# Designs tried in a protein design run: peptides against a protein of PDB entry 4GMN. Part 200

Target 1, 375 residues: chain A of PDB entry 4GMN
Amino acid sequence: RYANITLLALVTLASIGTDFQETLVKGNQGSRESPISAADEEWNGFDDADGDAMDVDQKSSSGEDQEEDYEEIDVKEDDEDDDDDSITSEMQADMERVVGADGTDDGDLEDLPTLRELIQTAVPQLIRLSNLPIDSDESLTIQSHALSALNNISWTISCLEFANGENANIHNAWYPTAKKIWRKTILPILEADSADLKLATQVTSLAWAVARVLHGETPTDGNPHRKFISLYHSSKQQAGGNSNSIEEPEDPFQGLGVKCIGVVGSLAHDPAPIEVNREVGVFLVTLLRQSNNVPPAEIVEALNQLFDIYGDEELACDKEVFWKDGFLKHLEEFLPKMRTLTKGIDKRTQPELRTRADEALLNLGRFVQYKKKHA

## One batch from the design tools (peptide; made by RFdiffusion4, then SolubleMPNN)

Design b2_p21_8_s1 (from b2_p21_8, 10 letters changed)
Fold by OpenDDE base, seed 5:
Structure b2_p21_8_s1 (fold): chain B 375 residues (1-375), chain A 21 residues (1-21)
Amino acid sequence: as target 1 above (375 residues)
Amino acid sequence: MELREENRRKRLEFLRSRKPP
């Protein structure tokens, strides 16, 4: 009885975290409907003329139309769209304020009461539940649901703009809580050295969401970047040995390998220690060098992390790591491989992966050209 | 700066377009 009520509350908190993300997506789409004027400048490509392509006549035959009349059993799925519009009007109003807040309102979380209660009241309880001793299947289930709720909340908050002092009130409220999630939830689970890939995937997803806000200010206690690099390598060894269909996640970007890259990339940002930055940078560049055995989604994420980490020439890591360790040469040598990799992705079966690879290829070319000008 | 900001923005846009895992 108490376990079921706790599970229901955890599922509800995970739903709320998702609903907030959907509200952020809708709010960002509404700001994009400034009509990109279709400057359809018809680039009339060159009229290259003459080639006499031969008239191969092949005639072949009229195979008959067997209309097998498969009676479509009209299974009326009564889509009871129980639109459990469980988005309370208060949650929607808070998220509309966060999305619509031009970051000029130095307002305290007084104006965001639902988000305040989520951060100050709910998250501390979720941290407590994720830290319970695992002594039963019920305690493992509670931990999993608490991690899912923390993941969804942390992802949603990590999608807010915090650059240039935007959403500073939310950042300031979240920052100590994010550090608490890291120290109390993420680190203890990573230190328990569990062979549970599901738990490892959940904690790595949460770690990525948290590290996307904390960046190089993420607590370095126990060298967490090395734990995630080790987890990356261990996950590859397990996938190669057991042809047990771990159902490849329908989304290639939801794989544990991508999540590990996202975490360690985020941890390596300024003001991370130069040795943490170097170890992560070498790991990411090594993935590009070994790209023949690396999933395309992991290559895309590794490139994106490299661009974010080393995109600023004023940072200490540019001089002390990027240039000293010769990363430009490795990126240049990878450029033709990335073109081949991107062209090998089928647009029909994997349209998102292809789009992200085309973007990463474009950015790689631009990044290499940028770094060559600033050498 | 410009390339980093463009890449950051596009990635935020991509991550915002995804349902939480």
Scores: peptide ipSAE 0.060, ipTM 0.765, DockQ to the pose 0.747; fails the geometry check
Fold by OpenDDE base, seed 1:
Structure b2_p21_8_s1 (fold): chain B 375 residues (1-375), chain A 21 residues (1-21)
Amino acid sequence: as target 1 above (375 residues)
Amino acid sequence: MELREENRRKRLEFLRSRKPP
């Protein structure tokens, strides 16, 4: 009974996270046209439709009082439960620190009470539910729903513009919480080394959403970029062995490989350690060199990440990685391959993949020209 | 389904708004 209520609450939070995205986008579009106070759209609750309760009158029968004398087996409670309370108390203290440290900036979300409650109240509970011991199919289901809710909230926030001080209040409120999701949800699941590709896909989706805000300020403890690169390679080995059973997702951009590329690309942005940037850059360029064995959607994502990481010549990674490691040559050599790859995508069967590949090809040509001018 | 599609749309819009320098 409690599990069903928890699951319903998690599905509801995942839905609220989606609907809030639409509201934030409408608000940010509206603030460009006119200062209409969007404050007053109260969520009018569910109208209780009077569903006629059918009165099923089932009778009757009487059976007898067998008093079976169950012997009280005095199970000595061995007091070894002390270690589980320590994790919950640290999680509570970390919850109180997140709620209490933001108490100086609590004014910045006064105009966004729903977002404040999502960040300060809902997300900490979702982090807790994602860290429950996995001992049953029920606990695994709860974790999966908690990860889905965290993913939707994190993706919603990651779609806001934070450049040039835009939405700074939301960024400041989200930033510590995003680091907490990374440390308390993403890292423990990645360290558990689970063979569950579904769980790996969920956590990698969440990691990408979080890393799209944190960029190179994402916690580097345990070299998470290497874990996601390893997960990328492991996912390809498993797909190659069982040619019959990995239903490729209907959307090529929802594949685990694309998500891994998205995460590691986001982790490699400034101010990431130059060694992290190099390892990711080499990984991405290696995918382009091996493009004959790489899905087109992963190539599109790898190109976009390379443009994002190395688009600014003022960054240390431009001189220390892009130019030193000779990435321009690899991009130039890949340009004719990208033209062939893009032309090979059928516009009728895969219109989106073709559009994204045409965009990536155009950007690759522009990027190569830009880098040649700034050589 | 809709959020993944909208995140995809916004990422497309963001990538479209990326004028190369």
Scores: peptide ipSAE 0.025, ipTM 0.705, DockQ to the pose 0.064; fails the geometry check
Fold by OpenDDE base, seed 4:
Structure b2_p21_8_s1 (fold): chain B 375 residues (1-375), chain A 21 residues (1-21)
Amino acid sequence: as target 1 above (375 residues)
Amino acid sequence: MELREENRRKRLEFLRSRKPP
């Protein structure tokens, strides 16, 4: 009973996090009239697969016909449906205010009550639930749903514009909470060194969303970048061994490898320690050098991270890592390989991957030219 | 700066167009 209520509340919080994202997408698209078809990805419920039908041959006993007249207790299903619509409407109105604010209304979090309660009330409970002792399948399920809800919320917030002081109120409210998610949820799970790839994928997705806001200010305690690099390598070793390939997610950009690259790239931004930046930079450049064995989506993400990390000549990492470790040469040598890779992606079967690869190729050419001009 | 900001904006637009997993 209490488990089911907790699971329902976690599913609702995860849904809320997605509905906020849809509102942000619609708000950003309201400037561009193309309807994204809501594919109702129905929650593929628990496929209870292997109920081995034990053929219990139990015998014939002839017990008597007592017609107990069960009075049909007409349990009126109280339509609890009314309360969910009200919450979604307030949340939609908060996100519409965040998206529609042309930077002039520095609306305090006081003007965003739903987002405030989500950050200040819900997220601390989700952090608590994600840290429960794992002693049952129920506690694993609760952790997974708490991580899902934290992921959706963190992704949605990470998709807000924070450049030039935009949404500074939300940034300032989220920043300490994001650090708390990192220290209380992400680090403990990464330290537990679980062989669970599902959990690893969930925590890595959450870590990416959090690190997209915290960047190089993400807590460096325990060298989490090395753990994600290790996880990247471990995930590749497992995929190569079992012919039961964990079905690569239909979306190439949802792969654990892409998520690991996204995390470590985000962790390497200024003001990250130069050694962290170097280790990540070397990892990313090494992927480009080994590109024959690297999925195209991971190459696209690795390139984007390299552009974001080393796009600023004023940063210490430009001189101390990019130029000192000779990254320009590796990027220039990769340019013809990237052209071949991008041309190898079928526009009909993988239109998104092709578009992202065409963009990354264009940006690589521009980035190499930029760096050559500023050499 | 300008190219990085354009790339960042396009990447952000792309990430905003994606439903959270």
Scores: peptide ipSAE 0.055, ipTM 0.759, DockQ to the pose 0.723; fails the geometry check
Fold by OpenDDE base, seed 2:
Structure b2_p21_8_s1 (fold): chain B 375 residues (1-375), chain A 21 residues (1-21)
Amino acid sequence: as target 1 above (375 residues)
Amino acid sequence: MELREENRRKRLEFLRSRKPP
């Protein structure tokens, strides 16, 4: 009984985390739809062009009465009441405020009561549940659901704009909680060195969401970047050996390799230690050099991480790593390979992957040209 | 600066259009 109530609450919190994201997307789209003035283009009526009445002859063929008893499959329209009532009016109002708030209100989460309760009340409980001793299948299930709920919440918050002081109130409320998730949930699971690939995928997804907000301010205790690099390599070795295909997720961007790259890339941002930045930068550039054996989605993510990490010439990592370790040459040498890789992606079967690869190729060309001007 | 911001914005737009994993 208590386990089922806990599981239901965890599923509900995971749903709330998703619904909160959908509401953010809708709110941010509504701000871009400047009402295109529906200019009343008078729909000039279709001229009734004279349809020639072709006399199709009445041939009366008297074919036989096979009474195929069509059993009326009484398609009960199960009105699946899509209980899309999951978005509480309070969550919707909170999202309208987050999207409409000119980022100048350093205000308390007073105006965001649902988000406040999610961060202050729900997340600390999810952290506790994710740290339960694994002694049963029930405790493993509870951990998995707690990680899923933490993942969805963390991803949603990581999709907010925090640049230029936007959403500073949310950032300031989330930041200590994000560090707590890292230290209390992510690090202990990474230290346990579990052979459970599902758990590794869940914790890596959560780590990426958290690291997208914390960046180089992510706690460096235990060198977590090396653990995610090791996990990346271990995942590739397992995929090569056992023909139990870990069902590569249908979405190539949901793969463990992409998630590992996303984590370590995020960890390498300023103010990360230069040694951490270098180890990650060398890892990412090495993926480009070995691109013949790397999934296209991982190449796209590795490029995007390299652009974010080294896109600012004022940062210490630009001089001490990017220029010193000769990364520009590797990026320039990769341009023709990226063109070939991108062209090899079928637009019909993988339209998203192709679009993201075309963007990454365009950005790579621009980035190389930018860096050459600032050399 | 401008290129980084454009790339970051496009990535945020992409990530926002995706359901949480």
Scores: peptide ipSAE 0.059, ipTM 0.766, DockQ to the pose 0.807; fails the geometry check

Design b2_p21_8_s2 (from b2_p21_8, 9 letters changed)
Fold by OpenDDE base, seed 1:
Structure b2_p21_8_s2 (fold): chain B 375 residues (1-375), chain A 21 residues (1-21)
Amino acid sequence: as target 1 above (375 residues)
Amino acid sequence: MELREEVRRQRLEFLRKRKPP
């Protein structure tokens, strides 16, 4: 009974996280045409539609009292509960820091009470539910729903523009919480090394959403980029061994491989350590070199990550990795292969994949020309 | 709309705004 209520609450939070995206996108579009105060979209509550109560007759059948003597098993409370209270206390201290120890107004979400409640109230509970011991199919279901809710919230926030100090209040409120999701939810699940590809796909989706905001400021503890590169390779080995058992997702961009590329690409942005940037850059360029054995959607994502990482010539990674490791040559050599790959995608059966490949091909040509001009 | 369609749309708009100088 409690688990069904928890599951319903998690599904509801995942829905609210999606509906809030639509509201934020509308608000950020509206701010360009006129300052209509976003204060007056009242949450129109549930219309109570009068559903006719069908009277189901209570047939009383009296069945006899058997007093079964329940022996009170004195379960010794082993006082191992000290570690769970430490997580909740760190959780509260991190929340109190978001609510304002330093009187810089830059973290206050007073104007965004729903987002404040999602970040400050819902996300901590979702982190807790994602860290429950997995001992049953029910606990695994709770974890999966908690990860889905965290994913939806994190993706919604990652759709905001934070460049040039835009949405700084939301960024400052989200940033510590995003680091917490990374440390308390993503890393423990990655370290558990579970053979569950569904769980790996969920955590990698969440990791991508979080890393799209944190970029190179994502915690580097335990070399997470290497864990996601390993997961990419492991997922390919499992798909190659059983031609019958991994339903490729109907959407090519929903695959675990695309998500791994998205995560490691996001992790490699400035101010990531140059060594992390190099390992990711070499991984992405290696996918292009091996493109005959790589799904087109993964090639599109790998190209987009390379453009985002190495698009700025003033960054240390441009000189120390892009030019030193000769990435331009590999991108130039890949141009004719990308043209062939893109032309091979049928516009009738895979219109989205074809559109994204045509765009990636156009951007690859522009990027190569840009880098040649700045050589 | 799946959250990913909007991320895709925004990335397309972002890449359209990134005209190489």
Scores: peptide ipSAE 0.019, ipTM 0.673, DockQ to the pose 0.064
Fold by OpenDDE base, seed 5:
Structure b2_p21_8_s2 (fold): chain B 375 residues (1-375), chain A 21 residues (1-21)
Amino acid sequence: as target 1 above (375 residues)
Amino acid sequence: MELREEVRRQRLEFLRKRKPP
């Protein structure tokens, strides 16, 4: 009885975290009627003229039109409008304020009471529940749901802009809580060295969300970047042995490999120690060099992490790692491979992966040109 | 600066369009 009430409350908190994200997506779409339509200028590549036209005889085989009368099974969409009115009017009002307000530097969430209660009251309880001793299937289920709720909340908050002092009140309220999630939830689970890939995926997703806010200020206790690099390699060894047991996530960006890359990339941002930055940078560049055996989604994420880490020439990691370790050469050598990889993704079956690969290819070309100009 | 801001902006826009993983 008490376990079921606790589970229901955890599922509800996970739902609330998702609904906040959907509200942020809608609010950001309304403020940016920038039509995506202007980037379809077909860069007509150079006409290299000299390819010999081999005459392939088009034998017109007249295939007879068999009109197979597919009976349109009128699947009544029972629009069960499950109006899951799970988002309260107070939550909606808080998210609308977060999307619309240039966040005042007032480190108080007086104007965001629901978000305040979520961060100050709910999250500390979720941290306790995620860090309970696992002694039963019920305690494992409670941990999984507490991790799910922490994940959704942390991802939602990580989608806010905190650059240039934006949302400083939310950042200041979240920052100590994010460090507490890292130290009390993420690190203990990573140190337990569990063979549970589901738990590893959940904790890695949460770690990515938290590290997207903390960046190089993420606690370095126990070298977490090396633990996630080890987890990346271990996950590849397990996937190669048993082709039958892990349903590849329908979304290629939900894979444990992508999540590991996302975490370690986020951990390597300034002010991360130069050695942490180097170990991560070498890991990411090594994935590009070994790209024939790496899923396209992991290549896309690795490129995006490299751009974020090394996009600023003023940072110590630019001189001490990027230039010193010769990363530009590896990116230039990867550019033709990325073109081939991107062209090999079917737009019909994997439209999102193709779009993200096209963006990453474009950004790789721009990044290489930028770095050559600032050499 | 310019490239970092554009790459970061495009990535943040993509991440904001995704459901929490």
Scores: peptide ipSAE 0.021, ipTM 0.684, DockQ to the pose 0.745
Fold by OpenDDE base, seed 2:
Structure b2_p21_8_s2 (fold): chain B 375 residues (1-375), chain A 21 residues (1-21)
Amino acid sequence: as target 1 above (375 residues)
Amino acid sequence: MELREEVRRQRLEFLRKRKPP
């Protein structure tokens, strides 16, 4: 009884985290739809060009009535009214405020009561549930659902803009909680060195969402970047050995390899220690050098991480790592390989992967030219 | 700066369109 209520509450919190994201996407789109004035482009009627009357002869061939009794499959349109009733009017009002609020720098979420309760009340409970001793299949299920809820919440918050002091109130409220998730949920699971690839995927997804906000301010205790690099390599070794490889997720960007790259890339941002930045930068550049054996989605993520990490010439990592370790040469040498890789992705079967690869290729060309001008 | 901001913006817009994994 208590377990079922706990599981239902965890599923509900995971749903709320997703619905919050969807509402943020809708709110951010509405601000960009400046009404394109429907200039009345007077629909100049297509002149009915004289359709030549092709006299198709009435050959009356009496072919036999096989009454194939088409059983009218009464497709009950189950109007699954997807009761998208999950978005409370309060959540919608909170999201409208997040999109419209001139960021008050006060870490007070007075104007965001749903988000406040999510961060202050729900997340601390999820951290406790994710850190319970695993002594039963029930405890493992509770941990998995708690990680899923933490993941969805953390991803949603990580999709907010925090650059230039935007959403500073949310950032300031989330930042200590994100560090708590890292220290109390992520690190203990990583230290347990579990062979469970499902758990590893869940914790790595959560770690990426958290690290997208904390960046180089992510706690460096126990060298977590090396653990995620090790997890990347171990996941590749396991996929090569057992035909019971966990089916690669249908979305190539949901793969454990992509998630590992996303985490370590985020950890390498300023103000990360220069040694951490170097180890991650060398890892990412090595993936590009070995690209023949690397999934295209991992290459796309590795490129995007390299652009984010080394996009600023004012950062210490630009001089001490990017230029010193000769990363520009490796990126230039990778350009023709990236063109071949991108062209090899079928637009029909993998339209998203192709779009992201085309974008990453374009950005790689721009980034190389940028770096050459700032040399 | 300008290229970094554009690359970052495009990536953020993409990530915002993804459901949480």
Scores: peptide ipSAE 0.024, ipTM 0.682, DockQ to the pose 0.742
Fold by OpenDDE base, seed 3:
Structure b2_p21_8_s2 (fold): chain B 375 residues (1-375), chain A 21 residues (1-21)
Amino acid sequence: as target 1 above (375 residues)
Amino acid sequence: MELREEVRRQRLEFLRKRKPP
């Protein structure tokens, strides 16, 4: 009974984290629908390319009228309105305030009571539950659900804009909690060196969400970037050995390899130590050099991380790593490989992966041109 | 500056459209 209530509460907190994101996405879309006046797309003309008429013959095979009397089973749609109104009216009101709030600089969430309770009351309990001694299948289940709830909350918060002082109150409230998740949940699980790929995937997803807010200010204790690089390599060695390994997630961007790249890339942003930046930069550039054996989604993520890390010529990592270690040459040599890789992705079967690869290819060309101009 | 803002914007718009895993 208590276990089921705890599990239900953890599932509800995980759902709250996802639904909170959906409402953020809807609220941010509603503010951008300024009516684009539908006026002046001039329909440029009908070019007359020739109709070669291949005459494929109409063989009319008359197959017989078996009137199978399908008894109309009147399936009463019991509209069980599962009003899974998982979004409380208070959460929706908090979300509308987050989308509309001119950032007051005080890390006070007085105007965001549900988000305040989530960060100040729920997250500290989830951190505790994720760190319980694993002594039973029940404790393992509780840990998994606590990690899922922390993941969803952390991902949702990481989707907020914090540039230019936007959402500064939420950033300031979340920042110490994000550091606590890192030090109390993520690092202990990474140090336990578990062969559990499911647990490794959960903790790496959480680590990416946390590192997307903390960036180079993520605690460097115990060189966590090296642990995630090691986990990346270990996960590739396990996938190569047994065709009975865990079904690759249907979404190529949900793979453990993509998550590892996302974490280490985020950890390498300014103000990260130059040696952390170098080790990550060399790892990412090495993936591009070995691209024949790397999933396309990991290449897309590695490129995007390289653009984010080295997009700024004013940062110390531009001079001390990007130029010093000759990264421009490797990116330029990768352009023809990226064109081939992107063209090899079927738009019909993998439309998202193709779109993201087309964007990454476009950005790679622009990035190489930019760096050549600012050399 | 301009290239970073465009790359960042396109990536943020994609990440905002993704459900948390």
Scores: peptide ipSAE 0.022, ipTM 0.677, DockQ to the pose 0.728

